# Peptides against a protein of PDB entry 3T7K, part 71

Target 1, 248 residues: chain A of PDB entry 3T7K
Amino acid sequence: KAEKILARFNELPNYDLKAVCTGCFHDGFNEVDIEILNQLGIKIFDNIKETDKLNCIFAPKILRTEKFLKSLSFEPLKFALKPEFIIDLLKQIHSKKDKLSQININLFDYEINGINESIISKTKLPTKVFERANIRCINLVNDIPGGVDTIGSVLKAHGIEKINVLRSKKCTFEDIIPNDVSKQENGGIFKYVLIVTKASQVKKFTKLINDRDKNETILIVEWNWCVESIFHLNVDFTSKKNVLYQKK

## One batch from the design tools (peptide; made by RFdiffusion4, then SolubleMPNN)

Design b2_p15_2_s3 (from b2_p15_2, 6 letters changed)
Fold by OpenDDE base, seed 5:
Structure b2_p15_2_s3 (fold): chain B 248 residues (1-248), chain A 15 residues (1-15)
Amino acid sequence: as target 1 above (248 residues)
Amino acid sequence: MLSSGGIDESELLPD
């Protein structure tokens, strides 16, 4: 059926998109439309897997979703597109009235607002955002909204290798893992990096660390610190925003 | 019809 529908076009574009969707197309696509999209070089995946070499995200806008945050870790993210690209494309293809010999839809017209070339260019870097920031091992409180699995998965996509989940009420100093990064000559490395949700946790962890390891560097942040770092694909250590405690 | 259905708020990670 898809072949018959597409046979009216003299030439078919190859968009070369391997995409996930977030905040759109919750009902998915029918089999015919999936096949049409496939013939146009558009493959839509349900989940993010590294093996799929995803290069595109569909979303109505910048979203604070797992998929959107992870899409910024694609190597590279080539396109961040509005769902209207697919909608208009399929409308044109299914249209019987248009004597169009060619599909005339440019994907560049459907870019998500706020995802600019500066962001896209950073996804071409050989390193991930937290890797560049010398953050490889972190401590994450178990009561984080969104859950440790989802948050942890996003952080791992962005270069955090090890996530230690802390039981905030029962943890001891021995439960806190160091950020085991070799001192690079020019970069401040925090020995202890923690993501917390409450001021009481800041007090607890700062006390535990300072009582046992008084001279070590500590960074305690909120989840929003990570989100902002991801959206900018850069860690700004000069900003105090979403930083709860810092000891250099 | 592919509805660009509203943003499912359930997919949003909390602030």
Scores: peptide ipSAE 0.303, ipTM 0.818, DockQ to the pose 0.802
Fold by OpenDDE base, seed 4:
Order: C-alpha cells, then structure tokens, then sequence
Structure b2_p15_2_s3 (fold): chain B 248 residues (1-248), chain A 15 residues (1-15)
C-alpha cells in the first residue's frame, strides 16, 4: 500500500533520520505511514538505544523529558524537529489533489525553537557534557523526583560513569563516593559531587564530608543544575544557579 | 527557557 502511494512521486527523498518522539505522536503511526516514513529514510524508535545510532528527536518544543534530554547526547544529534515535519510530510504524500511530482519539505523549516546550530555542533564533540566538566562519579539521593533510574539514565547518557545512590536518612561518610577524575590543569575538579533535593541533605552531606575530609572540594547541586547543563551542553561553574553548596 | 507545558505531565521530569 505504501509503495502504491509513493509511486506517484518521481523521486523520493532520503532524510536519513533515526528518531525518537517526545511530547508528540503518543498514539504512534499506522502501519502504512510507518512504511511510508521508512521508505523516506525516517525510522522512529520507541526507546533510546545506543546501538540504534539515533540522530533525531521529534518534539513540539524543548521539553524536560527523558527522551529529549537524552537526545542531546546523540552522536551527533543531527536534527531536532517539530512534529509538524512528519504531519506535513504525510499530508503531502496522502494528498490526492496535488499533482506533486516531488516531495518538497525542508527539514530546516521544522527546527525546534531553541535548539540552534551551537547546540547541535556540541553534540559532535567527542566528549559528553559532564565528561568535559570532569564529573564522572556522582552521588544521587534516593528520594529524587523522577526516580534514580530515570535521572541516572539521563546522567549516564551525558557522560557520568558512576551513579552512587545515597539513602539520605541512613547514609554515612563511607557511603559517599569521590569523583575520581585525573586533575586536568585547567579545570577545577570537585572531589565530591552530589545531587540533592532539599536543604537538610545539604547540611547533612556537607557536615559528613567536612568532618572526615575537611580540605576537599564539594559540589552540591539540584537536578535543575544538570538539566541546564544538558540543555546548554556546557557546565558553567561560574553560575550559582541551582548550586546549593560549593567548596573550591 | 525550559518548557514544562503542553505535554503529558507524566513524561516531564520534575523541577
């Protein structure tokens, strides 16, 4: 059926998209439309797997979803597109009225607002955002909204290698892992990096660390610090936004 | 600006 529909076009574009969707197409696509998209070089996946070499995200706007945040870790993210790309494409293809010999839809017309070439270019870097920031091992409180698995998965996608989950009420100093990274000459390395949810945790962890390892560097941040870092694909250590405690 | 609106809130990671 898809072949018959597409037969009216003299030439078919190959968009070469391996995509996930977030905040759109919740009902998925019918079989015919999937086949059409596949013939146009558009493959939509339900989940993010590294092996799929995903290069595209469909979303109506920048979203704080697992998929969207992880899409910024694609190698590279080639396109961040509005769902209207697919909608308009399928409309054009299914249109019986238009004697269209060619599909004339430009991907660049459907870019998500706020995902600019600067962001896209950073996804071509050989390192991930937290890797560049010398953050490889973090401590994450177990009561984090969204859950440690989801949050941890996003962080790992962005170069955090080890996530230590802290039971905030029961943890001791020995439960806190150091950020074991080699000192690069030009970058401040924090020995202890923690993502926390509340002020009481800041007080607890700062006390535990300072009592046992008084001279060490500490960074305690909110989840929003990570989110902002991901959306910018850059960690700004000069910003105090979403930083709860910092000791250099 | 991070958009928190117009999608299934269940997909949004909390602030």
Amino acid sequence: as target 1 above (248 residues)
Amino acid sequence: MLSSGGIDESELLPD
Scores: peptide ipSAE 0.281, ipTM 0.788, DockQ to the pose 0.276
Fold by OpenDDE base, seed 1:
Structure b2_p15_2_s3 (fold): chain B 248 residues (1-248), chain A 15 residues (1-15)
Amino acid sequence: as target 1 above (248 residues)
Amino acid sequence: MLSSGGIDESELLPD
């Protein structure tokens, strides 16, 4: 069926998209449309797997979803596109009116607002955002909204190797893991990195660390600090936004 | 209908 529909076109584009969707296409696609998209080099996946070498995200806008945040870790993210790309493409293909010899839909016309070439270019870097920031091991409170698994998965996609989940009410100093990065001479490495949700946790962890390891560097942030870092694909250590405690 | 379905709020990670 797809072949018959596409036979009216003399030339078919190959978009070479391996995509996931977030905030759109909840009902999926019918079989014919999936076949059409496949013939055009557009493959849509339900879930993110590293083996699929995903290069595209469909979303109506920048979203704080697991899929969207992880898409910024693609190697590279080639395109962040509005769902209207697929909608308009399928409309054009199913249209009987015009003997359109060619599909004239440009991917660049459907870019998600706020995902610019600067962001896309950073996805081509050989390192991940937190790796570049020398954040490899973090402590995460167990009561984080969104859950430790989802948050942890996003953080790992962006270069955090080890996530230690802290039971905020029961944890001791011995439960806190150091950020095991070799001390570079010129500073900027935090020995203890923690993601917390409450001011009481800041007080607790700062006390625990300072009582046992008084001279060490500490970074305590909110989840939003991580989100902002991901959306910019850069950690700004000069910003106090979403930083709850910092000791250099 | 390919509804550009509303953002499922359930997919949004909380603030």
Scores: peptide ipSAE 0.305, ipTM 0.818, DockQ to the pose 0.808
Fold by OpenDDE base, seed 2:
Structure b2_p15_2_s3 (fold): chain B 248 residues (1-248), chain A 15 residues (1-15)
Amino acid sequence: as target 1 above (248 residues)
Amino acid sequence: MLSSGGIDESELLPD
């Protein structure tokens, strides 16, 4: 069926998209539309797998979803597109108007607002955002909204190698892991990096660390600090936004 | 109709 529908076009574009969707297309696509999209070089995947070499995300806007946050770790993210791209494409293809010799849809007209060329360009960098920031090992409280698995998965996608989950009520100093970045010459390294949810946790962890390791650098942040860093594909250590405690 | 379905709030990570 898809071949018959597409036969009316003299030339078909190859968009070369390997995409996931978030905040759109919850009902999926029918088999014919999937076949049409595949013939146009558009492959939509249900989940993010590294092996699929994803390069695109469909979303109505910037979203704080696991898929959206992880899409910014694609190597590279070529396109972040509104779902209207697919909608308009399929509408043109299914249109019975005899005179369409070509599909006239430009990907650049469907860019998600706020995902600019600067962000896209950073996804071409050989390093991940937290790797560039010298953050390899972090401590994460177990009561984080969204769950440690989801949050941890996003952080790992962005270059955090080790995530230590802290049981906030029972943890001791010995449970806190250092951020081991011994190989980097650049002076902006925090020995202890923690993501917390409550002021009581800040007080607890700062006390535990300062009592046992008085001269060490500490960064305690909210999850929003990570999110902002991901959305910008840059860690701004000059900003106090979402930083709960910092000792340089 | 490919509805640009509403944002499933369940997919949103909390602030």
Scores: peptide ipSAE 0.304, ipTM 0.817, DockQ to the pose 0.803

Design b2_p15_2_s4 (from b2_p15_2, 6 letters changed)
Fold by OpenDDE base, seed 1:
Structure b2_p15_2_s4 (fold): chain B 248 residues (1-248), chain A 15 residues (1-15)
Amino acid sequence: as target 1 above (248 residues)
Amino acid sequence: SLSSGGINESELLPD
């Protein structure tokens, strides 16, 4: 059926998209449309797997979803597109107007606002954003909104290797792991990195660390610090935004 | 339905 529909076109584009969707297409696609998209080099996946070599995300806008945040870790993310690309494409293909010899839809016209070439270019870097920032091991409080698994998965996608989950009410100093990164000469490495949700946790962890490991560097941030770092694909250590405690 | 407007709020990570 898809072949018959596409037979009216003399040439078919190959978009070469391996995509996930977030905030759109909740109902999925019918079998014919999936086949059409496949013939146009558009493959849509339900979930993110590294083996699929995903290069595209469909979303109406920048979203704080697991899929969207992880898409910025694709190697590379080639395109971040609005769902209207697919909608308009399928509309054109299903159109009974006999005279369309070519599909005239340019994917560049459907870029998500705020995902510019600067962001896309950073996804081509050989390192991940937190790797570049010398953040390898973090401590994450167990009561983080969104859950430690989801948050942890996003962070790992962006180069954090080890996530230590802290039981905020019961944890001791011995439960806190250091960020095991070799000290560079420029001193820009935090020994302890923590993601917390409450001011009480800041007080607790700063006390625990300062009492037991005096004079060490500490970075305590909110989840939003991570999100902003991901959306920019850059960690700005000069920014105080979403930083709850910093000891250099 | 191909809806561009359907943001599933449940997918949004909290602030």
Scores: peptide ipSAE 0.279, ipTM 0.780, DockQ to the pose 0.758
Fold by OpenDDE base, seed 4:
Structure b2_p15_2_s4 (fold): chain B 248 residues (1-248), chain A 15 residues (1-15)
Amino acid sequence: as target 1 above (248 residues)
Amino acid sequence: SLSSGGINESELLPD
């Protein structure tokens, strides 16, 4: 059926998109439309897997979703597109009235607002955002909203190798892992990096660390610090935004 | 600007 529908076009574009969707297409696509999209080089996946070499995200706007955040870790993210791309494409294809010999849909007309070339270009870097920031090992409190698995998965996608989950009420100093990164000459390395949710946790962890490992560098941040870093694909250590405690 | 609400709020990660 898809072949018959597409037969009216003399040439078919190959968009070469391997995409996930977030905030759109919750009901998925019918079999015919999936086949049509496949013929146009558009493959939509339900979940993000590294093996799929995803290069595209469909979303109505910048969203704080797992998929959207992870899409910024694609290697590279080639396109961040509004769902209207698919909608208009399928409409054009299914249109019986239009004597269209060609599909006239340009990907660049459907870019998500705020995802500019600067962001896209950073996804071509050989390193991930937290890797560039010398953050390899972090401590994450177990009571983080969104859950440690989801949050951890996002962080791992962006170059954090080890996530130590802290039981905030029961943890001791020995439970806190250091950020084991070799000192680069010009980069401030924090020995202890923690993502916390409450001021009480800041007090607890700062005390534990300072009492046992004096004069070490500590960075305690909120989840939003990570989110901002991801959306900018850059860690700004000069910003105090979402930083709860830092000791250089 | 980060969207913290709207479309498919169930998928949004909390602040």
Scores: peptide ipSAE 0.267, ipTM 0.779, DockQ to the pose 0.281
Fold by OpenDDE base, seed 5:
Structure b2_p15_2_s4 (fold): chain B 248 residues (1-248), chain A 15 residues (1-15)
Amino acid sequence: as target 1 above (248 residues)
Amino acid sequence: SLSSGGINESELLPD
């Protein structure tokens, strides 16, 4: 059926999109439309896997979702597109009235507002955002909203290698892992990096660390610090925004 | 039906 529908076009574009969707297309696509999209070089996946070499995200706008945040870790993210791209494309293809010999949909017309070329260009870098920031191992409190699995998965996508989950009420100094990164000549390395949710946790962890390892560097941040870093694909250590405690 | 407009708030990570 898809072949018959597409037969009216003398030339078919190859968009070369491997995409996930967030905040749109919750009901998915019918089999015919999936086949049509496939023939146009558009493959939509349900989940993000590195092996799929995803290069595109569909979303109505910038969203604070797992999929959207992870899409910024694609290598590279080529396109961040509004769902209207697919809608208009399928409408044109299914249209019986349009005497079109070719598909006239340009994906560049459907860019998500706020995802600019600067962001896209950073996804072409050989390193991930937290890797560039010399953050390899972090401590994450177990009561983090959104859950440690989801938050951890996003962080790992962006270059965190090890996530240590801390039981906030029961943890001791020995439960806190160091950020095991070799000193690079020009980069400040924090020995202890923690993501916390409450001021009481800041007090607890700073005390535990300072009592046992008095001269070490500590960075304690909120989840929003990570989110902002991801959306900018850059860690700004000069900003105090979402930083709860910092010792250099 | 392809729903383009519905932001599923359930997918949003908390602040």
Scores: peptide ipSAE 0.282, ipTM 0.780, DockQ to the pose 0.756
Fold by OpenDDE base, seed 2:
Structure b2_p15_2_s4 (fold): chain B 248 residues (1-248), chain A 15 residues (1-15)
Amino acid sequence: as target 1 above (248 residues)
Amino acid sequence: SLSSGGINESELLPD
């Protein structure tokens, strides 16, 4: 059925998209439309797997979803597109009235607002955002909104190698892991990096660390610090935004 | 503006 529908076109584009969707297409696509999209080089996946070499995200706008945040870790993210791309494409294909010899849909007309070439270009870098920031090992409190698994998965996608989950009420200094990064000549490496949710946790962890390891560098941030870093694909250590405690 | 408002609120990570 898809072949018959597409037979009216003299030439079919190959968009070469391997995509996930977030905030759109919750009901999925019918079998015919999936086949049509596949013939146009558009493959839509339900979940993010590294083996699929995903290069595209469909979303109505920038969203704080696991899929959207992880899409910025694609190697590279080629396109961040509005769902209207698919809608208009399928509409044109199913249209009986227009003897269109060609599909006239340009991907660049459907870019998500706020995802510009500067962001896309950073996804072509050989390193991840937290890797570039010399953050490999972090401590995460167990009461983090969104859950440690989801938050941890996003962080790992962006170059965090080890996530130590802290039980905030029962943890001791010995439970806190250092950020094991080789001292590079130029760059503020924080020995202890923590993501926390409450001011009481800041007080507790700063005391524990300072009492036992007085001269070490500490970075305590909220989740929004990570989110902002991901959306910019850059860690700005000069910004105090979303930083709860910093000792250089 | 980083939108916290999506079509499906269940997919949004908390602030």
Scores: peptide ipSAE 0.263, ipTM 0.777, DockQ to the pose 0.307

Design b2_p15_3_s1 (from b2_p15_3, 4 letters changed)
Fold by OpenDDE base, seed 5:
Structure b2_p15_3_s1 (fold): chain B 248 residues (1-248), chain A 15 residues (1-15)
Amino acid sequence: as target 1 above (248 residues)
Amino acid sequence: ANTEWDPSVDPELPD
């Protein structure tokens, strides 16, 4: 069926998109439309896997979904597109109007607002955002909204290698892991990096660390610190936004 | 295909 529909076009574009969708297309696509999209070089995946070499995200806007946050870790993210790209494309293809010689849909007309060339260019870097920031090992409280698995998965996609989950009510100093990064000549390395949800946790962890490992560097942040870092694909250590405690 | 969003299966992560 898809071949018959597409036969009216003399030439078919190859968009070369390997994409996931977030904030749109919750009902998916019918079989014919999937086949059409495939013939146009558009493959939509349900989940993010590294082996699929994903290069595109469909979303109506910048979202704080797992998929959107992870899409910024694609190598590279080539396109961040509004779902209207697919809608308009399929509408044009299914149109009964006269023999259109060509499909006239430009990807660049459907860019997500706020995902600019600067962001796209950073996805071409050989390192991940937290890797560049010398954050390899972090401590994450177990009561974080969204769950430690989802949050952890996003953080790992962006270069954090080890996530230590802390049971905030029961943890001791021995449960806190150091950020094991080789001393680089340039850049502040925090020995202890923690993501917490409550002021009481800040008080607890600062006390535990300062009592046992005096004068060490500590960074305690909110999840929003990570989100902002991901959205900008840059960690700004000069900003106090979403930083709960910092000891240099 | 629709552009509708089901947050129950694709939620934004909270603050």
Scores: peptide ipSAE 0.598, ipTM 0.945, DockQ to the pose 0.884
Fold by OpenDDE base, seed 3:
Structure b2_p15_3_s1 (fold): chain B 248 residues (1-248), chain A 15 residues (1-15)
Amino acid sequence: as target 1 above (248 residues)
Amino acid sequence: ANTEWDPSVDPELPD
């Protein structure tokens, strides 16, 4: 059926998209439309797997969903597109107007606002955002909204190698892991990096660390610090936004 | 296919 529909076109574009969707298309696509999209070089996946070599995200806008955040870790992310790309494409294809010899949909017209070429270009870098920031090992409180698994998965996608989950109420100094980046030459290394949810945790962890390991560098941030870093694909250590405690 | 979003299935991560 898809072949018959597409037979009206003398030339078909190859968009070469391997995509996931977030914030749109919750009902998915029918079989015919999936086949049409496949013939146009558009493959949509349900979940993110590294083996699929995903290069595209469909979303109505910048979202802080797991999929969207992880899409910024694609190698590279080639396109971040609004769902209207697919909608308009399918509408054109299903149109009964006989005179359409070519599909005239330009994917560049459907870029998500705020995901510009500067962001896209950073996804071509050989390193991940937190790797570039010399953040390898972090401490994450167990009561983080969204859950440690989801948050941890996003962070790992962006170059954090080890996530130590802290039981905030029972945690001692010995439970806190250092950010072991001794082999990295770049300045601005924090020995202890923690993601916390409450001011009481800041007080607790700063005390624990300062009492036992004096004069060490500490970075305590909110989850939003990570999100902003991901959205910009850059860690700005000059910003105090979402930083709860910093000791250089 | 529609552009509708179900946040219960695909939620934004909270602050």
Scores: peptide ipSAE 0.599, ipTM 0.944, DockQ to the pose 0.877
Fold by OpenDDE base, seed 1:
Structure b2_p15_3_s1 (fold): chain B 248 residues (1-248), chain A 15 residues (1-15)
Amino acid sequence: as target 1 above (248 residues)
Amino acid sequence: ANTEWDPSVDPELPD
């Protein structure tokens, strides 16, 4: 069926998209449309797997979904597109107007607002955002909204190697892991990095660390610090936004 | 195919 529909076109574009969708297409696609998209070089996956070499995200806007956040870790993310790309494409293909010899849909007309070339270019870097920031091992409180598994998965996608989950009410100093990165003499490396949700946790962890490991560097942030870092594909250590405690 | 979204299945992570 898809071949018959596409036969009216003299030339078919190859968009070369391996994509996931977030914030759109909750009902998915029918079999014919999937086949059409496949013939146009558009493959849509249900889930993110590294082996699929995904290069595209469909979303109506910048979202804080797991998929969207992880899409910024694609190697590279080539396109971040609005769902209207697919809608307009399919509409044009299903149109009975005989006059269309070619599909005339440009990917660049459907870019998600706020995902610019600067962001896309950073996904071509050989390192991940937290790797570049010398954040390898973090401590994460167990009561974080969204769950430690989901948040942890996003963080790992962006270069965090080890996530230590802290039982915030019961943890001791010995439960806190250091950010084990090679001490570069001039590198602003934080020995302890923690993601917390409450001011009480800041007080607790700062006390535990300062009492037992004096004069060490500490970075305590909220989840939004991570999100903003991901959205910009850059960690801005000069910003105090979403930083709850910092000791250099 | 539609542009609608079900946040219960694909939620935004909270603040």
Scores: peptide ipSAE 0.598, ipTM 0.944, DockQ to the pose 0.875
Fold by OpenDDE base, seed 4:
Structure b2_p15_3_s1 (fold): chain B 248 residues (1-248), chain A 15 residues (1-15)
Amino acid sequence: as target 1 above (248 residues)
Amino acid sequence: ANTEWDPSVDPELPD
């Protein structure tokens, strides 16, 4: 059926998209439309797997969903597109106009606002955002909204290798892991990096660390610090935004 | 296919 529908076009574009959707298309696609998209070089996946070599995200806007955040870790993210791309494409294809027409849909017309070329270019870098920031091992409180698994998965996608989950009420200094990164020239390395949710946790962890490991560097941030870093694909250590405690 | 979003199955991660 898809072949019959597409036969009216003289030339079919190959968009070469391997995509996931977030904030849109919750009902999915019918079999015919999936086949049409496949013939146009558009493959939509339900979940993110590294083996699929995903290069595209469909979303109406910048979202804080797991999929959207992870899409910024694609190698590279080629396109971040509004769902209207698919809608307009399918609409054009299903149009009953018997005229041999070309599909005239330009990907660049459907870019998600706020995902600019600067962001896309950073996804071509050989390193991940937290890797560039010398953040390899982090401590994450167990009561983080969204859950440690989801948050951890996002962080790992962006170059954090080890996530230590802290039982906030029961943890001791011995439970806190150091960020084991070799000193790079001119780079501030924090020995202890923690993502917390409450001011009480800041007080607790700063005390534990300062009492047992004096004069060490500490970075305690909110989840939003990570999100902003991901959205910009850059860690700004000069910003105090979403930083709860910093000791250099 | 629609542009509707179901946040219950595809939630934004909270602050």
Scores: peptide ipSAE 0.601, ipTM 0.945, DockQ to the pose 0.878

